# Peptides against a protein of PDB entry 7UQJ, part 2

Target 1, 160 residues: chain A of PDB entry 7UQJ
Amino acid sequence: PELYQNFNITPPRGVLFHGPPGTGKTLMARALAASCSSDERKITFFMRKGADILSKWVGEAERQLRLLFEEAKKHQPSIIFFDEIDGLAPVRSSKQEQIHASIVSTLLALMDGMDNRGQVIVIGATNRPDAVDPALRRPGRFDREFYFPLPDVKARFKIL

## One batch from the design tools (peptide; aimed at target 1 S55 V58)

Design b1_p20_7_s2 (made by RFdiffusion4, then SolubleMPNN; from b1_p20_7 with S1M T3I Q4P T8Y P10E)
Fold by OpenDDE base, seed 2:
Structure b1_p20_7_s2 (fold): chain B 160 residues (1-160), chain C 160 residues (1-160), chain D 160 residues (1-160), chain A 20 residues (1-20)
Amino acid sequence: as target 1 above (160 residues)
Amino acid sequence: as target 1 above (160 residues)
Amino acid sequence: as target 1 above (160 residues)
Amino acid sequence: MVIPELEYPELPPPPPPPPP
């Protein structure tokens, strides 16, 4: 958020962090959240796992997502971080596909319903960007994507 | 590695990275691994998830751990990174407790069996250090612990 | 720290973190510092900005650097982090070149004067590694370099 | 469960620069 303000860039509604496991996606999201918190402007950081949305919120996932976005809006400026957002992708079952389609549809609607004046940023982290529904990756949603490369081995060797 | 030598501390066999989710534990482990690889001394980095050890390796987890340590020893210098090592902790079921006890016992034996001359480092990352078996946190195992605080906001202001 | 000893690699006196702005260089330096602090061995973290060394310490920069290194030595084990170390590079004026040459010469002497037994690590972060004086990048100084790649540019605009 | 305000433990303020 403050990185955007520091650059006078309109904060995206959503940012996708993608790259191999352990490239620091979640760290960077927390890093951004806390970096955007000044003594004057504390940013509220909300975190959820994609797998938890499907498994723990069975039958209430849509409602819990709505509540999360409402809480984030109430505690502006705020960041919603979805770790393992590829975990919203249906694992091989037709019943899970309908539940997934509803949850993803709800997330899409919530991201689309964020007024650009709202100081709520959504960050999704995934190890499998191609497993993220293309509808989530469209403009006005996770319209921003960050590749977290494995830091090149040669580059890391230089810290030894 | 080098930060310990700067401190003239004997390199631990194992290092526990702990701190809230997304504090960069996995990134740091990878950063350290690649940082330890110079043009002259490529470090081989092995990564496993704690949950995968319990779920994917059912009935072969001990053998797969032994193979992992043998491969790491064959490709010295090497790092073995266990992401979500708290995932080796028993989820509340008695059958999983016995499997867990066997896997943890095997990991303990493998860490204890590492000759200190072996250029194999084990890094465990957890969000729940208290969920890591205290036996893994003893001297000669994960005897070094790194707290990854949520990066203090004032500290991040200093990155801008 | 410990990762260097784990590889039996002599810890560098200095590590250069380089990569475009907002790649997490300072975050990583702080995370390293905090990570190297165990319950038994608190590492003291000192932070300075390169631009502050030139601008705020006009006429005393060399003395302030010496004091910083002495304090770091007094509070061993310790890390000195120079953020924006390329800010020590002369901005185009002959008077600044002499001041810069003196400051850089002092920093070189301080890094060279660190006994390898001293548990003081120096980390420099820069967005412009080529603007860092090559003398600082020699063995026994910032002899270790880490590239923090830009997450893909469309991505970075999206963290902004 | 609101993740409480992550009170990042303030790195102790760098010791005040020694008085000039």
Scores: peptide ipSAE 0.000, ipTM 0.261, DockQ to the pose 0.068
OpenDDE base, seeds 1, 3, 4, 5: peptide ipSAE 0.000, 0.000, 0.000, 0.000; ipTM 0.318, 0.306, 0.285, 0.210; seeds 1, 4, 5 fail the geometry check

## One batch from the design tools (peptide; aimed at target 1 E97, target 1 (a further copy) K95)

Design b1_p21_1_s1 (made by RFdiffusion4, then SolubleMPNN; its pose is not in this set)
Fold by OpenDDE base, seed 4:
Structure b1_p21_1_s1 (fold): chain B 160 residues (1-160), chain C 160 residues (1-160), chain D 160 residues (1-160), chain A 21 residues (1-21)
Amino acid sequence: as target 1 above (160 residues)
Amino acid sequence: as target 1 above (160 residues)
Amino acid sequence: as target 1 above (160 residues)
Amino acid sequence: RIERRYSDETVEAARAAAAAA
């Protein structure tokens, strides 16, 4: 929201952090949250893990997502960070299609329902961006992506 | 392994990284692995997630752990990084006692079986150090702990 | 010092961490400091920002550097981390040549004066390795370099 | 048990480095 308002850029509703595991995606999201917080304007940081939402709230995952977005809106400016978002909204596989489809559809609707004026940013982190449902990666959703590469191997060799 | 051989310090068999989520534990472990690798002496970095081992390999988790430690020993100097180790070896609760007890016992035996001359370091990362079985946190196992606090908001103002 | 003694590598007097801002250079330096400390052998971590040394101590920067190295030697094993070292020892530009030349010369002398047996490691971090005086990057000084790459540029375009 | 705590300054610098990325 504010972070992007300052750039005169149409605020993405979502940002996808992708790259190999342990490249600092979660650290970056937290770092962004706290960098955007001031004494006068604290950003509320909501962190959820995709697999935890799916596993803990079978049949209530949609409700929990709605509640999360409502809470984020109440506590705006807010960041919703989904760690391992590929665990929440994996590419549709035949066997789990219905449950995952409902959760994905709910997340899509929630992201689409975020007014561009809302001070809520959604950050998804994944090690496998191609495992994230392509519908989430469309404009107005996770439309911006950040690759977190492994620190260059050549440079690592120079450290020792 | 090498990192600790160099200090004439009895190499801890394991190091526990703990602190709130997204404080850079995984990044740090990768960074350490990279910093310990040279052109002549590459550290092999094995990364596993505790929950993935438990969920993917029910009944084979012990075998997968053994294979992991054998592979790490074959490719020494090595770092085994367990992300979310509290998901692999949670504090023993009565209902899941048998499966978790077997995995914990296997991990303990593998850590105890690491000869101090072995060039294998085990790093466990957790957001909940108290959720890690205390047996893993004893001398000769994860006997060293690193706290990763949330970066204080005040310090961010100094970096901008 | 000790970190490198164990690799049978001539201990670099300095290690240069370089790469774009926010790539984890400072995080890595602190992680290394923490990883190298033990209960019996605590590493003292000195952190200074290059620009702060130059700006706060005009005419005393050389003295402050000497004091820093003396303190690091007193509290060995020690790490001296210079964040933004290009701010302390920039490539010589004509107008600031004399002041910067004195600081660079002092830092060079301090690094050259570190006996290889000293348990003091100097880590410099920069976003611009080419902005660091080449004299600092010679053998026996910042002779080892670690590149911290950006997360892939394609992803960066999606962040902004 | 060696509890190594990163100084608050350490973690702050790490976060701000991450924020500056």
Scores: peptide ipSAE 0.007, ipTM 0.323, DockQ to the pose 0.056; fails the geometry check
OpenDDE base, seeds 1, 2, 3, 5: peptide ipSAE 0.000, 0.000, 0.000, 0.000; ipTM 0.290, 0.353, 0.365, 0.268; seeds 1, 2, 3, 5 fail the geometry check

Design b1_p21_5 (made by RFdiffusion4)
Amino acid sequence: AAAAAAAHAAAVAAAAAARAA
Pose (drawn by RFdiffusion4):
Structure b1_p21_5 (pose): chain A 160 residues (1-160), chain B 160 residues (1-160), chain C 160 residues (1-160), chain P 21 residues (1-21)
Amino acid sequence: as target 1 above (160 residues)
Amino acid sequence: as target 1 above (160 residues)
Amino acid sequence: as target 1 above (160 residues)
Amino acid sequence: XXXXXXXHAAAVXXXXXXRAA
């Protein structure tokens, strides 16, 4: 931590895995979760699949998001993996419903809002990165974007 | 206050921060929230978003908005910051649930019934200005609209 | 009435001010209420909004609307003004609440209950006219309309 | 509006199933 405090830098804490299907996005997230449970320093892994938070009550989806990010604050070494994040956080449109744009606005305020979110890494895997809201693809929330391509020759050899 | 009486004008009590992502809106709101808590006279900063307003009961979301504005009038030199305000106050539509048009109507009524002395300032950052209701963007509610642009060269030099 | 009842031209049961925001619709009703700054029993003015009638309970909103109309009949020549009538009478659909739908179902029955010797006029204002319920725009209701446009050059000169 | 309510109810049911899993 003194190496990051030596400068006035904060580490990048957001990655967006994107690429074609079957290219290793969930596999890499699974390997990272298995590695986080065997290094004997507790890095808590929070798994979230698509729009797991959708509810029929008004304001319960934004409340579940606030609770997920707050339980992430309670244990500082915690990670949040959003599988298929293009179904949870689509591009905000006026045509579609307000539960979607309200979830996206709550996720924007919880990732880089007024309050600091803590040592919470946020990973999102998507096959459709341009169905993710463009305000979610900037540094401070999903700083990095890892493109997982279809494997080239040497990579197919190694996979096989 | 005599300058605002000599000319027969009312000081603007509403600002709408708008601009592309990562251009300084939450940063300015965070710097103003730190400047509210330093000096010999104290300004009270009230931070809100769509999650701690929206409720599942009938008449509870507008009651939370009224409690916010009454509590800000009680601590009279005050700032109310609504982040991602297009999620809290979208354009009113009959093809949406009634809770969003009811929040926009309650917010219009509470802003039209404020102290009328410049005591409660209301600041909102929408990232997208078109999504917010036009009735809120007229002078009398959100008087000023600060456009936070992508920085030019001298501004990028100063930021770096 | 000694003059205007000679010719059998009935006064309107519902007159609707509609237009863009900031065009002076609330000013006209405030100026007509200052033309109620006259002596009693003539042009009693009631200033209500699309809020402060609708409540948590199930009967106080319709009971208060029936009482407002009964006090309007009690003082014979009277005007009821509903500012932001899309807040009180939104479009009934299947995303609509039950309390607003019953407010519309009582306001319609109270406007059809108003007698032919027109002594109570109901003026209502909106910035979005095709967001008020379609039933109040039927004949015998809010049928005469006043469009309030943005000002032209001479009108802006007079305003300045 | 009824179709959109049904689609949202289906999406909630799918999300309930994902939480049960």

Design b1_p21_6 (made by RFdiffusion4)
Amino acid sequence: SAPTPLEYANFEEIRAAAAAA
Pose (drawn by RFdiffusion4):
Structure b1_p21_6 (pose): chain A 160 residues (1-160), chain B 160 residues (1-160), chain C 160 residues (1-160), chain P 21 residues (1-21)
Amino acid sequence: as target 1 above (160 residues)
Amino acid sequence: as target 1 above (160 residues)
Amino acid sequence: as target 1 above (160 residues)
Amino acid sequence: SAPTPLEYANFEEIRXXXXXX
C-alpha cells in the first residue's frame, strides 16, 4: 500500500469483462473466486447474477444494493462480481420504468459517490457493453475494460 | 443581506450541477462538504440519494423528504446535496408509478416553502439535465445551472 | 349577480390554468386572492395544493375535500383554487395508487353535486394538462381553459 | 391504522424484461 501511497494514486478497482459468448468471462471470474479462497488472506467474493436485486416493493432493490455494498465495506478484502451486468444496469432511458434508472443511479452513487466505497473490487461481465450505462464506464467505477475475443490460432491450440 | 434588499432580489438557494461523467460534480460537492466543516462558522452538509428516501409504505417517502428539509432548517446554515437527482426526481409521467410524481410534487412544495433568506442551499447533480422535471429547473427552485464541461487544454494542464 | 343573471349565462364550474412553467399561473391566483383582500361574504378564496390534502389515512383526504367544498357552499360566493392540480388529480390507471384514485372519485362527485346557480368556482392550475385525469375535463367539470404561454417581446418588456 | 405497503404493479414484466437481457 506504500507503493500506491508513494504517489497520490488509488488502485483501479473496476473491470468490465466484455466479449462474445463463450469466450471466458465467467470462467475467469470463477478462477479468480477460486484463487481468492486459497491464498489464506480473506478476499470475500460476492456473486450477483443479473437483476438479482429486483423486488416488487418500492425501494427494496436500491436497499439490497446498498446492503450488498455495505457488507462489502464490513470485510475490507471483498470482491463483487456482477454477471450479466447489462440486465442489471441498462442505459438510463425515459421510456422504460423508473426501477431501472433508479437502480443505475444507486449503483452510480455507490461506486463513486460522496462516500468512499472501500477496498471493493467490482467486476461486471457482459455480452452487450453498449447496453451498460455510459456513466458506469468511466474511471472510478469500471476503470478497465477487458475485451475477451474469440480465440486466435495459438489460443485455440492452447484451449484444445 | 442589505444588498439583497437594496435591489429587490432573493439570493439563489438552488444549484444544479450538470455535465458529462467524470467532470467534477461530486468532486465539487465533496470539496464543499469539506469546506462546510472547517471554519469558525459551521454550515451543515446533508447528503441524500434515492435509496434513503424511497420507502414501501404509503406516505413515507414524502415524510422523509419533509424531515430532511425541516432538519436542515433547524441547522439553519445548511447545504442539501441530492446526487443523481434525475433518479430521485424524474420527469413526471402518467405511465410511471405515482411515487415518483409524488416525490417530485413534494420536492417542489418544499423548495417553494424554504426560509427565503439563503440559509438552506440545495445542490443537485444529474449528469443528464433533460431527465429532471422542468418544474424543478425553473428559477425559484434550482436557480443556477452549473455546466461542468469536459476540460480544455489549459484546464487539462491544470488537472494533470 | 344582479347584472350577470339578466342574461342567462352560467358561470363555470371548473376553470383550468395551464401552460409552460414560470408563465405566471400562480401569480394570477395570488392576485385574485389579493382581490379577495376585500370585505367578507364576497369572493372567499381557498388556496390549496396537490399536496396537504392527501394523507396517510384512508378517509381524511376525501373527508377534507368534502369539508373544503362544504365550507365553500357555506360562504356562498366562493372560489377554490387548486395549485398543481395534477398532484391532486393524476391519471387513474393500474400503476395508480388507491388514495389518489379515490380523491378523483370524490372530486368528480363533488363537482357534479355543485348546483346550477353558480356561486362556487373551482380554479385549478397545472403545467402538464394531459397529466390531470381525463374525467375532470368532461362537460360539467374543468371545461373552460386558459393557456398561459411564454411571453412575447412587448410582454417581456413590461415584465422587465 | 396499520400502514399500507406499496409495490410495483408490473413487476413480473420488469423481471421478465431483465431476464431477457

Design b1_p21_7 (made by RFdiffusion4)
Amino acid sequence: AAAAAAALAAEAAAARAAQAA
Pose (drawn by RFdiffusion4):
Structure b1_p21_7 (pose): chain A 160 residues (1-160), chain B 160 residues (1-160), chain C 160 residues (1-160), chain P 21 residues (1-21)
Amino acid sequence: as target 1 above (160 residues)
Amino acid sequence: as target 1 above (160 residues)
Amino acid sequence: as target 1 above (160 residues)
Amino acid sequence: XXXXXXXLAAEXXXXRAAQAA
């Protein structure tokens, strides 16, 4: 941590996995979760699938999001993987419902808001990156974007 | 206050930060929240978002808004910051749930009934200005609209 | 009434001020209420909003609306003004609450219960006219309309 | 996903209508 405090830099804590289906996005997330449970320093893995937080009560989806990010603050070495994040956080439109834009606005305020979110890495895997809200694709929340392509010749050889 | 009585004008008590993502809105609100807590006179910063207002009970979201504005009047030199305010206050629509139009109406009434001395300042950052209700964006509610643009060369030089 | 009842032209049961925001609709009702700064028994003015009638309870909103209308009948020549009548009477649908729908179901029955010798006039204001419920715009209700547009050049000169 | 969110929003409005009964 002194290397990052040597400068006045904060580490990148957000990655957006994107590419065609079957290219290794969830596999890489699975390998990262298996590696986080065997290095004997507790990196807590939080798995979230799509719109897991959707509820029929008003303000319970935003409450579940706030609780997920808070329980991530309780154990500092924690990771949040959002599988199929384009279903949880679509581009905010006036035509669709307010539960969607309200979830996106809560996710924006919880990733880079007024309060610091802690040592929480946030990973999102998507097949449709342009269905993710563009305010979620900037540094401070999903700094990096890993494009997982269909494998080339050498990569297919290695996979096989 | 005599200058604002000599000319028959009321000081603006509302600002709407708007601009592209990552341009300085939450940063300015964070710098103003740090400047509220340093000097010989204290300004009280009230931070809010859509999650700690929206409730599942009838008449509880508007009661939380009223408690916020009453508590800010109690600590009278005050700032209220609503981040991602288009999620808290969308454009009123009959094709939406009634809780969002009821929040917008309660917010319009509470802003039209403030101290009328420049004591409670209300600051909101929407990232998208068209999504916020036009009744909130008129002078009397959010008087000033600060456009935080993408920086030009001298501004990029200063930021770097 | 000695003059206007000679010709049998009935006064309106419901008059609707509608227009863009900041066009002076609340000013007209405030100026008519300052024309109620006159002696008693004539042009009693009631200033209500799309809020501060609707409550947590199930009967106080309709009971208070029936009581407001009864106090309007008690002082014979009287005016009831509903500022932000889309807050009190939104569109009834299947995303609508039950308490607002019953407020509309009582306001309609109270406007049809108002007699033909027109001594209670109900003025209502809105910035979004096609967001008030369609039933109050039927004949025998809010049927005469006043459009308040943005000012032209001479009007802006007088305002300045 | 949008249909399921619309059904949840109808159920939430029905539940608030039942609370206000």

## One batch from the design tools (peptide; made by RFdiffusion4; aimed at target 1 K56)

Design b1_p22_8
Amino acid sequence: AAAAAAFEAALDAAWAAAEDAA
Pose (drawn by RFdiffusion4):
Parts: structure tokens; C-alpha cells; sequence
Structure b1_p22_8 (pose): chain A 160 residues (1-160), chain B 160 residues (1-160), chain C 160 residues (1-160), chain P 22 residues (1-22)
């Protein structure tokens, strides 16, 4: 931590996995979760699939998001993987419902808002990155974007 | 206050920060929240978002807005910051649930019934200005609209 | 009435001020209420909003609306003004609440219960006219309309 | 005018009591 405090830098804590289907996005997230449970320093893994938080009560989806990010603050070494994040956080449109844009606005305020979110890495895997809200694709929330391509010749050889 | 009585004008009590993502809106609100808590006279900063207002009971979201504005009047030199305000206050539509139009109507009534002395300042950052209701964007509610643009060369030099 | 009842032209049961925001609709009702700054028993003015009638309870909103109309009949020549009548009477649909729908179901029955010798006029204001419920715009209700447009050049000169 | 203002103040007090109720 002194190497990041040597400068006035904060580490990048957000990655957006994107690429075609079957290219290794969930596999890489699974390998990262298996590696986080065997290095004997507790990096807590929070798995979230799509719109797992959707509820028929008003304001319960934003409450479940706030609770997920808070329980991430309780244990500092924690990770949040959002599988199929384009179903949870679509581009905010006036035509669609307000539960969607309200979830996206809560996710924006919880990733880079007024309060610091802690040592919480946020990973999102998507097949449709341009269905993710563009305010979620900037540094401070999903700093990096890993493009997982279809494998080339040497990579297919290695996979096989 | 005599300058605002000599000319028959009321000081603006509302600001709407708007601009592209990552251009300085939450940063300015964080710097103003730190400047509220330093000096000989104290300004009280009230931070809000859509999650700690929206409720699943009838008449509880507008009661939480009224409690916010009454508590800010009690601590009378005050700032109220609504982040991602297009999620809290979308454009009123009959094709949406009634809770969002009811929040916008309660907010319009509470802003039209403030202290009328410049004591409670209301600051909102929408990232998208078109999504917010046009009744909130008229002078009397959110008087000033600060456009935080993408920085030009001298501004990028200063930021770097 | 000695003059206007000679010709049998009935006064309107419901007159609707509609227009863009900031066009002076609340000013006209405030100026008509200052024309109620006159002596009693003539042009009693009631100033109500799309809020501060609707409540948590199930009967106080309709009971208060029936009482407001009964006090309007008690002082014979009287005017009821509903500012932001889309807040009191939104569009009834299947994303609509039950309390607003019953407020509309009582306001309609109270406007059809108003007698032909027109001594209670109900003026209502809105910035979004096709967001008020369609039933109050039927004949025998809010049927005469006043459009309040943005000002032209001479009008802006007078305003300045 | 005074009677209409007192009646509207009573309605507002009843509404404020309903909003502060549990």
C-alpha cells in the first residue's frame, strides 16, 4: 500500500469483461474466486447474476444493492462479480421503466459517489458492452475493460 | 442581505450540476462538503440519493423528503445534495408508477416553500439534464445550471 | 348575477390553466386571490395543491375534498383553485395507486353534483395537460381551457 | 376571507397530523 501511497494514486478497482460468448469471462471469474479462497488472506467473493436484486416492492432493489455494497465494506478484502451486467445495468432510457434507471443511478452512486466504497473490486462480465450505461464505463467505476476475443491459432492450440 | 433587498431579487437557492461523466460534479460536491465542515461558521451538508428516500409504504417516500427539508431548515445554514437526481426526480409520466410523479410533486412543493433567505441551498447532479423534470429546472427551483464540460487544453494541463 | 343571468349563459364548472412552466399560471390565481382581498361573502378563494389533501389514511383525502366542496357551497359565490392538478388527479391506469384513483372518483362525482346556477367555480392549473385524468376533461367538468404560452417580444418587454 | 383561511389552516393541521401518524 506504500507503493500506491508513494504517489497520490488509487488502484484500479473495476474491470468489465467483454467479448463473444464462450470466450472465458465467467471461467476467468471462477478461477479468480477459486484463487481468492486459497491464498489464506480473506478476499471475500460476492457473486451476483444479472438482475438478482429485482423485487416487486418499491425501493427494495436499491436497498439490496446498498446492502451488497455495505457488506462489502464490512469485510475490506471483498470482491463483487456481476455476471451479465447488461441485464442489471442497461443504458438509462426514458422509454423503459424507472426501476432500471433507478438501479443504474444507485449503482453509480455506490461505485463512485460521495462516500468511499472501500477495497471492493467490482467485476462485470457482459456479452453486450454497449448495453451497459456509459456513465458506468469510466475510471473510478470499471476503470479497465478486458476484451476476451475468440482465440487465435496459438490460443486454440493451447486450449485444446 | 441588504444588497438582495436594494435590488428586489431573491438569492438563488438551487444549483443543478450537469455534464459528461467524470468531469467534476461529485468532486465539487465533495469539496463543498469538506468546505462546509472547516470554518468558524458551520454549514450543514445533507447528502441524499434515491435509495434512502424510496419506500414501499404509502406516503413514506414523501414523508422522508419532508423530514429532510425540515431537518435542513432546523440546521439553517445548509446544503442539500441530491446525486443522480434524474433517478430521484425523473420526467413525470402517466406510463410510470405514481411514486415517481409523487416524489417530483413533493419536491416541487418543498422547494417552493423554502426559507426564502438563501439559507437552504439545494444542489443536484444529473449527468443527463433532459431526464430531470422541466418543472424542477425552471428558475425558482433550480435557479442555476452549472455545465461541467470536458476539459480543454489549459484545463487538462491544470488537472494533470 | 343581476347582469349575467339576464342572458342565460352558464358560468363554467371547471376552467383549466395549462401551458409551459414559468408562464404565469400561479400568478393569475394569486392575482385573483388578491381580487379576493375584497369584502367577505363575495369571491371566496380556496388555494389548494395536488398535495396537502392526499394522506396516509384511506378516507381523509376524499372526506377533505368533500368538505372543501361543502365549505365552497356554504359561502355560495366561491372559487376553488387546484394548483398542480395533475398531482391531485393523475391518469387512472393499472400502475396507478388506489388512493389517487379514489380521489379522482370523488372529484368527478363532486363536479357532477354541482348545481346549474353556477356559484362555485373550480380553476385548476397544470403544466402537463395530457397527464390529468381524461374523465375531468369531459363535458360538465374542466372544459374551458386557457393556454398560457411563452411570451412574445412585446410581452417580454412588459415583463422586463 | 378570514373564514376561508381558518378552514384551510384546519385542513392543513389535519393533514399534518395524518402524515405524522404511525
Amino acid sequence: as target 1 above (160 residues)
Amino acid sequence: as target 1 above (160 residues)
Amino acid sequence: as target 1 above (160 residues)
Amino acid sequence: XXXXXXFEAALDAAWAAAEDAA

## One batch from the design tools (peptide; made by RFdiffusion4; aimed at target 1 E97, target 1 (a further copy) K56)

Design b1_p23_1
Amino acid sequence: AAAAAAAARAAAAAAARAAALAA
Pose (drawn by RFdiffusion4):
Parts: C-alpha cells; sequence; structure tokens
Structure b1_p23_1 (pose): chain A 160 residues (1-160), chain B 160 residues (1-160), chain C 160 residues (1-160), chain P 23 residues (1-23)
C-alpha cells in the first residue's frame, strides 16, 4: 500500500470482462474466487447473477444493492462479481421502466459516489458490453475492460 | 442581503450539475462538502440518493423528502445534494408507477416553498439533463445549470 | 348574475389552464386570488395543489375533497383552483395507486353533482395536459381550456 | 385497522409491480 501511497494513485478496482460466449469469462472469475479462498488472507467473494436483486416491492432492489455494497465495506478484503451485468445494468432509457434506471443510478452512486466504497473489487462479465450503461464504463468504476476473444491457433492448442 | 433587495431579485437556491461521465460533478460536490465543514461559520451538507428516499409504503417516500427539507431548514445554512437526480426525479409519465410522479410533485412543492433567502441550496447532478422533469429545470426550482464539459487542452494540462 | 343570466349562457364547471412551464399559469390564479382581495361573499378563492389533500389514510383525501366542495357550495359564488391538477388527478391504469384512483372517482362525482346555476367554478392548471385523467376532460367537467404558450417578442418586451 | 388498510394497499401495489416485472 506504500507503493500506491508513494504516488497519489488509487488502484484500479473495476474490470469488465467482455467477449463472445464460451471464451472464459465466468471460468476466469471462478478461478479467481478459488484462488481467493486459498491464500489465507480473506478476500471475500460476492457472487451476483444478473438481476438477482429485482423485487416486487418499491425500493427493495436499491436496498439490496446498498446492502451488498455495505457488507462489502464490513469485510475490507471483498470482491463483487456481477455475472451477466448487461441484464442488471442496461443503458438507461426513458422508454423502459424506472426500476432499471433506478438500479443503474444506485450502482453509479455506490461505485463512485460521494462516499468511498472501500477495497472492493467489482467485476462484471457480459456478452453485450454496449448494453451496459456508458456511465458505468469509465475509470473509478470498471476502469479496465478485458476483451476475451475466441482463441487463436496457439490458444486453441493450449486449451486442447 | 441588501444587494438582493436593491435590485428586486431572489438569490438562486438551485444548481443542476450536468455533463459527460467523469468530468467533475461529484468531485465538485465532494469539494463543496469539504468546504462546508471547515470555516468559522458552518454550512450543513445533506447527501441523498434514490435508495434512502424510495419506500414500499404508501406516503413514506414523500414523507422522507419532507423530513429532509425540514431538517435542512432547521440547520438553516445548508446544502442538499441529490446525486443521479434523474433516477430520483425522472420525467413524469402515465406509463410509469405513480411513486415517481408523486416524488417529482413533492419535490416541486418543497422547492417552491423553501426559505426564500438563500439559506437552503439544492444541488443535483444528473449526468443526463433530458431525463430530469422539465418542471424542475425551470428558473425558480433549479435556477442555474452548470455544464461540466470534457476538458480542453489548457484544462487537461491543469488536470494532469 | 343580473347581467349574465339574461342571456342563458352557462358558466363553466371546469376550466383548465395548460401550457409549457414558466408561462404564467400560477400567476393568473394568484392574480384572480388578488381579485378576491375584495369584500366577502363574492368570488371566494380556494388555492389547493395536487398534494396536501392526498394522505396516508384511506378516507381523509376524499372526505377532504368533499368538504372543500361543500365549503365551496356554502359560500355560493366561489372558485376552487387546483394547481398541478395532474398531481391530484393522474391517469387511472393498472400501474396506478388505489388512493389517486379513488380521488379521481370522487372528483368526477362531485363535478357531476354541481348544479346548473353555476356558482362554483373549478379552475385547474397543468403543464402536461395529456397526463390528467381522461374522464375529467369529458363534457360537464374540465372542458374549456386556456393554452398558455411561450411569449412572443412584444410579450417578452412587456415582461422584461 | 389503519395498518391493515395500508398493508393491503401496499400488497396491491406490489402485485401490480410483480405483474409489470413479469411482462
Amino acid sequence: as target 1 above (160 residues)
Amino acid sequence: as target 1 above (160 residues)
Amino acid sequence: as target 1 above (160 residues)
Amino acid sequence: XXXXXXXXRXXXXXXXRAAALAA
């Protein structure tokens, strides 16, 4: 931490895995979760699938998001993996419902808002990156974007 | 206050920050929240978003808005910051749930019934200005609209 | 009435001010209420909003609307003004609440209960006319309309 | 009684919202 405090830099804490289906996005997330439970320093892994937070009550989806990010603050070494994040956080449109744009606005305020979110890495895997809200694809929330391509010759050899 | 009486004008008590993502809106609101808590006279900063207003009960979201504005009037030199305000106050539509139009109507009434002395300032950042209701964007409610643009060369030099 | 009842032209049961925001619709009702700054028993003015009638309870909103209309009949020549009548009477649908739908179901029955010797006039204002419920725009209800447009050049000169 | 009426209206609004999510 002194190497990041030597400068006035904060580490990148957000990655968006994107690429075609079957290219290794959830596999890489699974390997990262298995590695986080065997290094004997507790990096807590929070697994979230799509719109797991959707509810029929008003304001309960934003409350579940606030609780997920707060439980992430309780244990500093924690990670949040959003599988199929294009179903949870679509591009905010006026035509669709307000529960969707309200979830996206809560996610924006919880990733880079007024309060600091802590040492929480946020990973999102998507097959459709342009269905993710563009305000979620900027540094401070999903700094990096890893493109997982279909494997080339040497990579297919290695996979096989 | 005599300058605002000599000319028969009311000081603007509302600002709408708007601009592309990552251009300085939450940063300015964070710098103003730090400047509210330093000096010999204290300005009280009230931070809000859509999650700690929306409720599942009838008449509880508008009651939380009224409690916010009454508590800000009590601590009378005050700032109220609504981040991602298009999620809190979307354009009113009959094809949406009534809670969003009811929040926009309560917010319009509370802003039209403020102190009328420049004591409660209301600052909102929408990232998208068209999504916010046009009734809130007229002078009297959010008087000023600060456009935070993508920086040009001298601005990029200063930021770097 | 000595003059206007000679010709049998009935006064309107519901007159609707509609237009863009900031066009002076609240000013006209405030100026008509300053034309109620006159002596008593003539042109009693009631200033209500699409809020501060609707409540948590189930009967105080309709009971209060019936009482407002009864006090309007008690002082014979009277005017009821509903500013932001889309807040009190939104479109009834299946995303609509039950309390607003019953407010519309009582306001319609109170406007059809108003007698033919027109001594209570109900003026209502909105910035979005096709967001008020369609039933109040039928004959015998809010049927005469006043469009308040943005000002032209001479009108802006007079305003300045 | 007033709590039951408020709960019934909250349940009816939740049912309408569940129908909108299913749609």

